Peptides against a protein of PDB entry 6NYY. Designs and how they scored, part 2

Target 1, 212 residues: chain A of PDB entry 6NYY
Amino acid sequence: KHFEQAIERVIGGLEKKTQVLQPEEKKTVAYHEAGHAVAGWYLEHADPLLKVSIIPRGKGLGYAQYLPKEQYLYTKEQLLDRMCMTLGGRVSEEIFFGRITTGAQDDLRKVTQSAYAQIVQFGMNEKVGQISFDLPRQGDMVLEKPYSEATARLIDDEVRILINDAYKRTVALLTEKKADVEKVALLLLEKEVLDKNDMVELLGPRPFAEKS
Target 2, 212 residues: chain A of PDB entry 6NYY as posed
Amino acid sequence: KHFEQAIERVIGGLEKKTQVLQPEEKKTVAYHQAGHAVAGWYLEHADPLLKVSIIPRGKGLGYAQYLPKEQYLYTKEQLLDRMCMTLGGRVSEEIFFGRITTGAQDDLRKVTQSAYAQIVQFGMNEKVGQISFDLPRQGDMVLEKPYSEATARLIDDEVRILINDAYKRTVALLTEKKADVEKVALLLLEKEVLDKNDMVELLGPRPFAEKS

## One batch from the design tools (peptide; aimed at target 1 L61 Y63 A64 D106)

Design b1_p8_4 (made by RFdiffusion4)
Pose (drawn by RFdiffusion4):
Structure b1_p8_4 (pose): chain A 212 residues (1-212), chain P 8 residues (1-8)
Amino acid sequence: as target 2 above (212 residues)
Amino acid sequence: MSLKMTPP
């Protein structure tokens, strides 16, 4: 047990128990984190889940703990299911509320950087072609693009097609599973954390083979 | 891996 609190501390950050939220904020954060939980539960190639919390941990209001699959060859489908898991947060607080918040900002930085990487860096696109470029990092102040402007216009169009196909796939997921999202978040308001076991108590066994 | 909600 003392080891599992260390794995979580290194990955997650400091866990602020006293930084309370308003009752209308905890209702939002729970529906946000349930989106990450349920979409990560029903997708095939998404990571196995360990723990979902609504307690503020570091630069965040909620926290989700995943077990990333150690694999060296991501396919096209294995990256879409990681995107459809990340976008699940904004989708759940949009189905239930209609109001979208600024809490999905870091969820969208990961979607954006995993879209440029498929198109620009890997060869995962038809329109751009099988062309690889050295994509700049965050600490790399980019001087000039290694390609034209019409190509940059071609890239940013395809990123919009890619994320809005990941968005629609997740809206079609958390409406079919709308009631299961509500089951999860109502326990998150009661019990501020959910292990894997009490998610099996809610949702039954996960319908995919998972190696632990 | 982890996912978080950003504070205002």

Design b1_p8_4_s1 (made by RFdiffusion4, then SolubleMPNN; from b1_p8_4, 5 letters changed)
Fold by OpenDDE base, seed 1:
Structure b1_p8_4_s1 (fold): chain B 212 residues (1-212), chain A 8 residues (1-8)
Amino acid sequence: as target 1 above (212 residues)
Amino acid sequence: GSSRIAPP
């Protein structure tokens, strides 16, 4: 309990018990978080879900927490599944509401950062090649790019392709698992917080062995 | 890791 609460405070901040969302927004949050949770459940290389909550905390309206693996090396497949999991909220909103919200901003930032890092830092794109450049940090003066404008365009195109592929993969997955997303979302609306055991009760055991 | 939905 105390350890979990400490982690929750670090990740989500302080619980905002006074922040009452409108029912429609609460529903959006529930389906958004359910999308993350279900995507993470059925993606082999995603981190296992630890907790999902629609109780507002700090700057978040809801969150899904995953057990971080002590990994220092990531494959393309792992990074793709992480991108898909991160897109799960946005995709769930699209599937269930036919509309998207601003709620996915942080997720899209993470996906964008990951895609660029894969292409320009990790050399994971065949067209761009085995290159590694430092990405400008937020607030850094954008120094002159160490590559041509043609390379910049190629990078932008390949980033878009990678993100779109991750998005399509997530759409396919959450469409297949649509009933599971709904189960999770509805239970979130009832309980506000779900753990791994609740997910097992709803969805069955995660189909991937926890790599100990 | 964590995912979150946040107000703008």
Scores: peptide ipSAE 0.311, ipTM 0.894, DockQ to the pose 0.832
OpenDDE base, seeds 2, 3, 4, 5: peptide ipSAE 0.314, 0.293, 0.324, 0.300; ipTM 0.894, 0.885, 0.897, 0.889; seeds 2, 4, 5 fail the geometry check

Design b1_p8_4_s2 (made by RFdiffusion4, then SolubleMPNN; from b1_p8_4, 5 letters changed)
Fold by OpenDDE base, seed 4:
Structure b1_p8_4_s2 (fold): chain B 212 residues (1-212), chain A 8 residues (1-8)
Amino acid sequence: as target 1 above (212 residues)
Amino acid sequence: MTSRIAPP
């Protein structure tokens, strides 16, 4: 308990007891976080879910926490599943509400960053090829791109393709698991916080062995 | 790793 709470404070920030969400926003948060949780549960290369919460902390209205893997090398498949997990909130909102919110901004930023990194830093795209360029950091003078405008367009196109593929994969998964997303969301609305045991009770054991 | 929903 105390150790988990300490980790929560480090990762999520301080609980915002004063932030009262409207019931509809709280529902949106619950389904958003349920989307992340369920995507992480059923994606082989996603990190295992540790905790999901719709109690506002720090700058977040809700969060899903995953067991960090002490991993330094990521495969393309692992990065894809991480992208899908990160899209799980947005996809859940779309599936359940037929609308999207601003809540996924940080998720989309992470997905965008990952997609660009895969294509221009890790050489993981066949069309762009085995290249590695430094991404401009915030505040760096945009040095001339080490590639042509044609390559820039290709990169932009392949980034969109990669994100769209991850999005479609997530839509397919969460559509298949729609009932599970709803179970998690409804239980979140009741309990506000779920742990791994709650998830096992709802969904059964995670179908992938946790690499210890 | 963490995912979150946040205000803009």
Scores: peptide ipSAE 0.310, ipTM 0.890, DockQ to the pose 0.824
OpenDDE base, seeds 1, 2, 3, 5: peptide ipSAE 0.300, 0.298, 0.292, 0.289; ipTM 0.887, 0.886, 0.884, 0.883; seeds 1, 5 fail the geometry check

Design b1_p8_4_s3 (made by RFdiffusion4, then SolubleMPNN; from b1_p8_4, 4 letters changed)
Fold by OpenDDE base, seed 2:
Structure b1_p8_4_s3 (fold): chain B 212 residues (1-212), chain A 8 residues (1-8)
Amino acid sequence: as target 1 above (212 residues)
Amino acid sequence: GSSKIAPP
């Protein structure tokens, strides 16, 4: 209990008991977080869900927490499933509300950063090839790109393709699992916090063995 | 890791 609360404070910040969301915003948060949770549940290479919460903490309105794998090397497939999981909130909003919100800004930033890293740092794109360039740090003046304008255009195009493919994959998954997303969202609106056991009770056991 | 929904 105390340890879990300490982890929650580190991840989410202090609980903002004074932050009252309107019911419709709370519903949006619930479905957003349910999208993350369900995507993570049904993606093979996603990290196991530990906790999902719609209690505002720090700067967040809600969060899904996953057990990080003790790994230093990531495959392209693992990175794709992580991207899909990260898009789960945005996709859930689209599926259930037919509209998108600003709530996915941090998710989209992470997805964008991952996509660029895969293409220009990890050499994971066949068209761009086995190249590795340092991404400009936030605030570093990129004086000269170590690649041509043609390569720049190719990178930009392939980043969009990768993100769109991840998005489409997530749409397909959460459309298939739409009833599960709704079950999780409704239970979140009731309990505000769900753990792995709640998810197992609601959805059944995660279909992928946790790598110990 | 964690995903977070945040106000702008």
Scores: peptide ipSAE 0.253, ipTM 0.867, DockQ to the pose 0.828
OpenDDE base, seeds 1, 3, 4, 5: peptide ipSAE 0.251, 0.239, 0.267, 0.173; ipTM 0.868, 0.859, 0.871, 0.845; seeds 1, 4 fail the geometry check

Design b1_p8_4_s4 (made by RFdiffusion4, then SolubleMPNN; from b1_p8_4, 6 letters changed)
Fold by OpenDDE base, seed 1:
Structure b1_p8_4_s4 (fold): chain B 212 residues (1-212), chain A 8 residues (1-8)
Amino acid sequence: as target 1 above (212 residues)
Amino acid sequence: ATSRIAPP
């Protein structure tokens, strides 16, 4: 209890009990978080879901928390599934509401950063090749790019392709699992917080063995 | 890791 609460405070911040979402916004949050949860459940290389909540905390209106693996080396496949999981909220909004919200801003930032890192830091793109450049950090003087404008355009194109591929993969998955997303969202609207056991009861065992 | 929906 105390340890979980401490982790929740670090990850989610303080519970904002006074932040009353309108029912429609609460519904949006529920389906958004359900999208993350279900994507993470059915993607092999995604981190296992620990908790999903639609109780506003700190900077978030809701969150899905995953058990981080003590992993220092990531494969391209792992990074793709993580991107798909991160897109799960946005994709769920599109599938269920036919509209998207600003709520995915942090997710899109993470996806964008991951895509650029894969291409320009990890050498994971065949067209760009086995290169590694430091990405400018926030507040660093934009040093001249160590590559040409043609390479910059290629990077931008390949980033877009990678993100679109991850998005399409997530759309396919959550469309297939649409009923599961609905179940999770409805249960979130009822309970506001779900744990791994609730997910197992609702969806069955996660199809992938947890590498302990 | 956490996914979050946040106000703008």
Scores: peptide ipSAE 0.317, ipTM 0.887, DockQ to the pose 0.832
OpenDDE base, seeds 2, 3, 4, 5: peptide ipSAE 0.311, 0.302, 0.325, 0.302; ipTM 0.884, 0.882, 0.888, 0.881; seeds 2, 4, 5 fail the geometry check

Design b1_p8_5 (made by RFdiffusion4)
Pose (drawn by RFdiffusion4):
Structure b1_p8_5 (pose): chain A 212 residues (1-212), chain P 8 residues (1-8)
Amino acid sequence: as target 2 above (212 residues)
Amino acid sequence: SSSSSNSS
């Protein structure tokens, strides 16, 4: 047990128990984290989940703890299910509320950087073609693009097609599973954390083979 | 502004 609190501390950050939220904020954060939990539960190539919390941990209001699959060859479908898991947060607080918040900002930095990497860096697109470019990092102040402007116009169109196909795939997921999202978040308001075991108590066994 | 998630 003392080891599992260390794995979480290094990955997650400091865990602020006293930084309380308003009752209308905890209701939002629970529906946001349940979106990460349920979409990560029903998708095939998404990571196995360890623990979901609504307690503030580091630069965040909620926290989700995943077990990333050690694999060296990501396919096209294995990256879409990672995107559809990340976008699940905004989708759940949009189905239930209608209001979208600024809490999905770091969820969208990951979707954006995993879209440029498929199109620009890998060869995962038809319109751009099988062309690889050295994509700049965050600490790399980009001087000029290694391609034209009409190509940049072609890339940013395809990123919009890619994320809005990941968005619609997740809206079609958390409406079919709308009642299961509400089951998860109502326990998150009661018990501020959920292990894997009490998600099996809610949702049954996960319907995919998972190696632990 | 505050982030609503800190995912791994």

Design b1_p8_5_s1 (made by RFdiffusion4, then SolubleMPNN; from b1_p8_5, 3 letters changed)
Fold by OpenDDE base, seed 4:
Structure b1_p8_5_s1 (fold): chain B 212 residues (1-212), chain A 8 residues (1-8)
Amino acid sequence: as target 1 above (212 residues)
Amino acid sequence: SRSYSNAS
């Protein structure tokens, strides 16, 4: 228990005991985190879920904690599933509430960064090709792009396509597993924190081997 | 981990 709490603090930050969410916001967070949790549960290349919480920590209103990966090489398929898992919160909000919130900003940032990296750094897009350019970092001098404006437009288009594909995949998954998302969300609203065992009780064993 | 961020 103490060990898990220590890990939780490192990953999620300090618990915000003073931050009280309104019931509707708490509900939104519950379904958001349930979306992440369920997506991670049923995506083969997603990280195994350890814990899901709707207790605010750090800058997060809730979180899903996963087993850390010690791998350095990622396949395109792995990156896609990670994107889908990251989109799980946003998708859940859309499925259950028919609206989206600002809560997914960091998730969308991560997805966006991943998509650009896949296309312009890892050469994982067939249309853009086997290229690798450094992405500008915050504060870096704006250097001229090593490609044409046409290529820039192509990159932008392919990024959107990739993100949309991941989004659609996530929608399909969480729609199929809608009842599971509901179960997790409702139990989160009751218990605020769920562990792997709770998830197994709700959803059955994760259909994929755990990776550590 | 994945987080639901604060609205700004």
Scores: peptide ipSAE 0.066, ipTM 0.783, DockQ to the pose 0.249
OpenDDE base, seeds 1, 2, 3, 5: peptide ipSAE 0.082, 0.039, 0.050, 0.049; ipTM 0.794, 0.755, 0.776, 0.781; seeds 1, 2, 5 fail the geometry check

Design b1_p8_5_s2 (made by RFdiffusion4, then SolubleMPNN; from b1_p8_5, 4 letters changed)
Fold by OpenDDE base, seed 1:
Structure b1_p8_5_s2 (fold): chain B 212 residues (1-212), chain A 8 residues (1-8)
Amino acid sequence: as target 1 above (212 residues)
Amino acid sequence: AKSYSNRS
């Protein structure tokens, strides 16, 4: 108990039990987190879900926690599935509510960073080619880009294409699994916290063998 | 990795 709470505090911050979300916001968070959870469940290269919660912690209204694999090398396919999982919350909101919220800001930031890294750091885009540039960090002096404006436009276009492809893939997946997203969301609204076992009970075993 | 629904 204390150790788990300590890990949860380190990872998620202190539970803000005092900040009661409005019922509609709590519903939005439940479906958002359910989207992440279900996307991660059915994407081969997504990290296994450990816990999903709609209890506000720190800056988060909810969270899905995954067991990171001790992996240092990522394939393009793995990065795509991770992007799709990260988009799962936004996509769930679109599917169920026909509206999007600010809740996906951090997710979109992560997806954007991943997409740029794939294209300009990892050389994973055929049009841009086998290049690797350091991305300016937030607060770094904007050094002159080591590439032309035409290349900058190409990068921006290919980033958009990559993100849109990930988004479409996620829409297709969560549309197919819409009933599963609903099940998870409803159970979240009841229990506020779900673990891997709850997910297995709802969805069945994850269709991908846990890489031992 | 954690996904967070952020407080705006």
Scores: peptide ipSAE 0.217, ipTM 0.869, DockQ to the pose 0.248
OpenDDE base, seeds 2, 3, 4, 5: peptide ipSAE 0.206, 0.194, 0.210, 0.211; ipTM 0.864, 0.852, 0.868, 0.871

Design b1_p8_5_s3 (made by RFdiffusion4, then SolubleMPNN; from b1_p8_5, 3 letters changed)
Fold by OpenDDE base, seed 3:
Structure b1_p8_5_s3 (fold): chain B 212 residues (1-212), chain A 8 residues (1-8)
Amino acid sequence: as target 1 above (212 residues)
Amino acid sequence: ARSYSNSS
C-alpha cells in the first residue's frame, strides 16, 4: 500500500484531494481514459494496461498506466499501434460527445513527436526515403535544416498523412468497440480506479497472449 | 502514465 502510493505519487504527482471536478468534466475524463484503455486492450502491439484512474493527480485530471515492455527495437507496426492507443482519448471524446477538449494536448504532442521521428529519424516513410536526421532538442535553436524547403514540405505532408491514418484506424476500432468504451467509462465513474482484473471482468481476457 | 491534462 505505501509503496504503491509512493510510485503513484512519483508517476502521477500528489493526489489533489482538494480538486473537485464538476460532474460533466469527470464524465469527459472517464470517457477519455476509457478510450485509451480500450484502444490499448484491442491493439496487438500496444503496451498492456495496468491501471486507469479518473482521480486528479498533479496537473492531470485522469491517467492510464501501462507496463512497458523492455524493448530496444520497434517496428513500424508497433509504433502505429502506440500512436492509435495515444489517440484513444481524443477519439472517444469525438465519438461520445461530438466535441474535442484540451485534455488531449499531451497525447497529440507525443503522437506528433513519434510521427516526425518515424519519418526523419527511422527512415520509415517510402516517399521521404531511407534518411536519418537528428530532431532539434527542446531549446536548441535550429538555425539551418540539413535538407531543402521542398523536403521540409514533403516531411510535413507525410507526418500529417501518418497521424491521420492512425486517427482513422483508432476511430474505426473504437466505433466497433463503442459498447466496451461505454462499459469502462461507466465503471470508472462508479469506482474511479480500475485495474487489469476489472478490465478482464468487463471485456474478457485480452485477445493477445501476454509475451512474458 | 498518460494524463488527461487540462492546460489551464
Scores: peptide ipSAE 0.063, ipTM 0.763, DockQ to the pose 0.236
OpenDDE base, seeds 1, 2, 4, 5: peptide ipSAE 0.054, 0.041, 0.047, 0.041; ipTM 0.762, 0.748, 0.752, 0.750; seeds 1, 2, 4 fail the geometry check

Design b1_p8_5_s4 (made by RFdiffusion4, then SolubleMPNN; from b1_p8_5, 4 letters changed)
Fold by OpenDDE base, seed 1:
Structure b1_p8_5_s4 (fold): chain B 212 residues (1-212), chain A 8 residues (1-8)
Amino acid sequence: as target 1 above (212 residues)
Amino acid sequence: ARSYSNRS
């Protein structure tokens, strides 16, 4: 218990007990986090879900925590499934509410960064090719791009394609699993925090063997 | 990966 709380503090900061979300906003958060949770559950190369919460912490209204694998090498398939999982919140909002919120800003940032890294750092795009450029870090001087404007346009196009493909994949998955997303969201609204065991009870065992 | 629903 103390160890989990310590991890939670490091991850999410202190629980802001004083932040009362309006019921509709809390519902939005529940379905958003349920989208992440369910996407992670049914994507083979996603990290296993550890915990999902709709209790506001720090700057977050909710969160899904995963057990990362200690790996140094990532495949294109792993990165795609990770992108899909990250898009799960936005997709859930679209499916259930027919509207999107600002809640996905951090998720979209992560997806955008991953997509650019795949294309310009890892050489994972066939059109752009086997290239690797350093991405400017926050605070780095905007140096001249080591590629032409034509290449810049190609990169931007391929990033958009990759993100859209991940989004469509996530829409397809969460549409298929819509009832599961709703089950998770409703249980979140009741319990506010779910763990892996709650997910197993609700959805059955994760269909992918945990590589020990 | 950690997903945070950001406070606007």
Scores: peptide ipSAE 0.166, ipTM 0.850, DockQ to the pose 0.238
OpenDDE base, seeds 2, 3, 4, 5: peptide ipSAE 0.107, 0.164, 0.164, 0.174; ipTM 0.805, 0.838, 0.849, 0.853; seed 5 fails the geometry check

Design b1_p8_6 (made by RFdiffusion4)
Pose (drawn by RFdiffusion4):
Structure b1_p8_6 (pose): chain A 212 residues (1-212), chain P 8 residues (1-8)
Amino acid sequence: as target 2 above (212 residues)
Amino acid sequence: SLSNHAAS
């Protein structure tokens, strides 16, 4: 047990128990984190889940703890299910509320950087072709693009097609599973954390083979 | 502003 609190502390950050939220904020953060939980539960190639919390941890209001699959060959489908898991947060607080918040900002930086990487860096696109470029990092102040402007126009169009196909896939997921999202978040308001076991108590066993 | 975190 003392080891599992260390794995979480290194990955997650400091865990602020006293930084309370408003009752209308905890209701939003719970629906946001349930989106991450349920979409990560029903997708095949998404990571196995360890723990979902609504307690503020570091630069965040909620916190999700995943077990990333050690694999060296991501396919096209294995990266879409990772994107559809990340976009699940905004989708859940949009189905239930209609208002969208600024809390999904770091969820969208990951979607954006995992879309440029498929198109520009890998060869995961038809329109751009099988062309690889050295994509700049965050600490790399980019001087000029290694390709034309019409190509940049072609890339940013395909990223909008890619994310909005990941968005529609997840809207079609958390409406079919709309009641299960509500089951998860109502326990998150009661019990501020959920292990894997009490998600099996809610949702039954996960319907995919998972290696632990 | 508000921020949420999910460790993948």

Design b1_p8_6_s1 (made by RFdiffusion4, then SolubleMPNN; from b1_p8_6, 7 letters changed)
Fold by OpenDDE base, seed 3:
Structure b1_p8_6_s1 (fold): chain B 212 residues (1-212), chain A 8 residues (1-8)
Amino acid sequence: as target 1 above (212 residues)
Amino acid sequence: MRTLRTAL
């Protein structure tokens, strides 16, 4: 109890007990976080879920926490499933509400960065080829790109294709698991916080063995 | 630990 609360304070920050969300916004957050949780549950290469919460903390209205595997090498398939899990919130909003919110902006930034890295740093795109360039960091002088404008356009097109493919994969998954997303969202609205055991009770055991 | 969130 006291140790868990101390960890929660360090990881999540102070609960903003003063931030009363309107019921409709709280519902949006619940379905958004349920989308992340369920996508991560049913994707083979997704990180194991630790906790999901709709209690506002720090810079978020809700959150899903995962324990990444200690690994140095990532496959294209692992990076794709990680993108899909990251898109789970946006996709859940679209499926359940027929509208999207600003809530996914940090998720979309992460997905965009991952897609560009896969194509221009890791050489994981067949059309662009076996290339590796440093991406300009925020605040670095935009040095001239070491490739043509035609290559720049190709990169932008293939990034969009990769993100759209991840999005479509996530839509297919969360549409198939729509009832599970709703179960998680409704239970979040009741309990505000769920752990891995709550998810096992609700959805059954995760289909993929956690590699210890 | 990795965290996804509904952003403000």
Scores: peptide ipSAE 0.546, ipTM 0.944, DockQ to the pose 0.165
OpenDDE base, seeds 1, 2, 4, 5: peptide ipSAE 0.536, 0.534, 0.536, 0.536; ipTM 0.943, 0.942, 0.943, 0.943; seeds 4, 5 fail the geometry check

Design b1_p8_6_s2 (made by RFdiffusion4, then SolubleMPNN; from b1_p8_6, 7 letters changed)
Fold by OpenDDE base, seed 1:
Structure b1_p8_6_s2 (fold): chain B 212 residues (1-212), chain A 8 residues (1-8)
Amino acid sequence: as target 1 above (212 residues)
Amino acid sequence: MRTLLTAE
């Protein structure tokens, strides 16, 4: 208990009990988090869901927590599914509300960073090729890019393509699983916190073997 | 642990 709470505090921050969301915002958060949860449930290479919550904490209005596998090497397929899971909240908002919110800003940052890393650090794009450049860290002097403006444009284009492909994949998935997203969202609105067991009860066993 | 969140 204490250890889990400590981890939750480190990851999510302190519970903001004083932060009362309006019902419509709470609904948005519930569907956003349900999108993450369901995407992660049905993506083979997504990390196992541990907890999903719509109780505001220091870092956000809601969250989905996953236990990453202890791995140091990632495939393109794994990174794609991770991107899709990360886009699940935004996609859920689009599907259910026909509008998007600022709630996905951290997700989009993560997706953007992943896409750039795949293309310019991991050499995972055929058009850009087998290259690896260090991305400037936040606060580092922007050194001259070790590539041409044409290459920069190509990178930007391929990043956009990769993100859009991940987005479309997520739209397809959550559209197919729309009823499951609804179930999770509604249960979140009732319980505010769900664990893996709640998800199993609601959706059935995860269709992929959890590599422990 | 990895966290995806709805940001403020």
Scores: peptide ipSAE 0.392, ipTM 0.914, DockQ to the pose 0.165
OpenDDE base, seeds 2, 3, 4, 5: peptide ipSAE 0.270, 0.262, 0.292, 0.272; ipTM 0.869, 0.868, 0.878, 0.872; seeds 2, 4 fail the geometry check

Design b1_p8_6_s3 (made by RFdiffusion4, then SolubleMPNN; from b1_p8_6, 7 letters changed)
Fold by OpenDDE base, seed 1:
Structure b1_p8_6_s3 (fold): chain B 212 residues (1-212), chain A 8 residues (1-8)
Amino acid sequence: as target 1 above (212 residues)
Amino acid sequence: MRTLKHAL
């Protein structure tokens, strides 16, 4: 209990029990977090879900918490599935509400950062090739890019392609699993917090062996 | 243990 709360505070920030979401916002959060949870459940290389919550914490209105594998090396396939899982909230909002919200800002930032890192740091794009450049950090003076404007445009185009491919993959998955997203969202609206056992009860066992 | 948080 105290240890879990400490982890939750580190990950989510302080629980904002005083932040009352309107029912429609709470519904949006539930479906958003259900999208993350279900995407992570059915993506082979996604991290196992530990907890999903629609209780506001810190700056977040909800969260899904995953147990990362102790790994230092990531494949392109692993990074793609992580991108899809990260897009799960945005995609769920689109599928269920026909609208998108500002809630996905942090997710889109992570996806964008991952896509750029894959292309310009990890050499994972065939058109850009086996290159590795440091990405400017927030607050660093934007040094002159060590590549041409033509290469910059190519990078930007390939980033969009990669993100769009991840998005389409996530749309396909969550459309197929739409009923599962609904089940998770409805149970979130009832319980506010779900764990792995709740997910197993709703969806059955995760179809991928947990690498212990 | 780094937990990946997807925060809305």
Scores: peptide ipSAE 0.032, ipTM 0.725, DockQ to the pose 0.140
OpenDDE base, seeds 2, 3, 4, 5: peptide ipSAE 0.035, 0.036, 0.031, 0.030; ipTM 0.744, 0.751, 0.702, 0.714; seeds 2, 3, 4 fail the geometry check

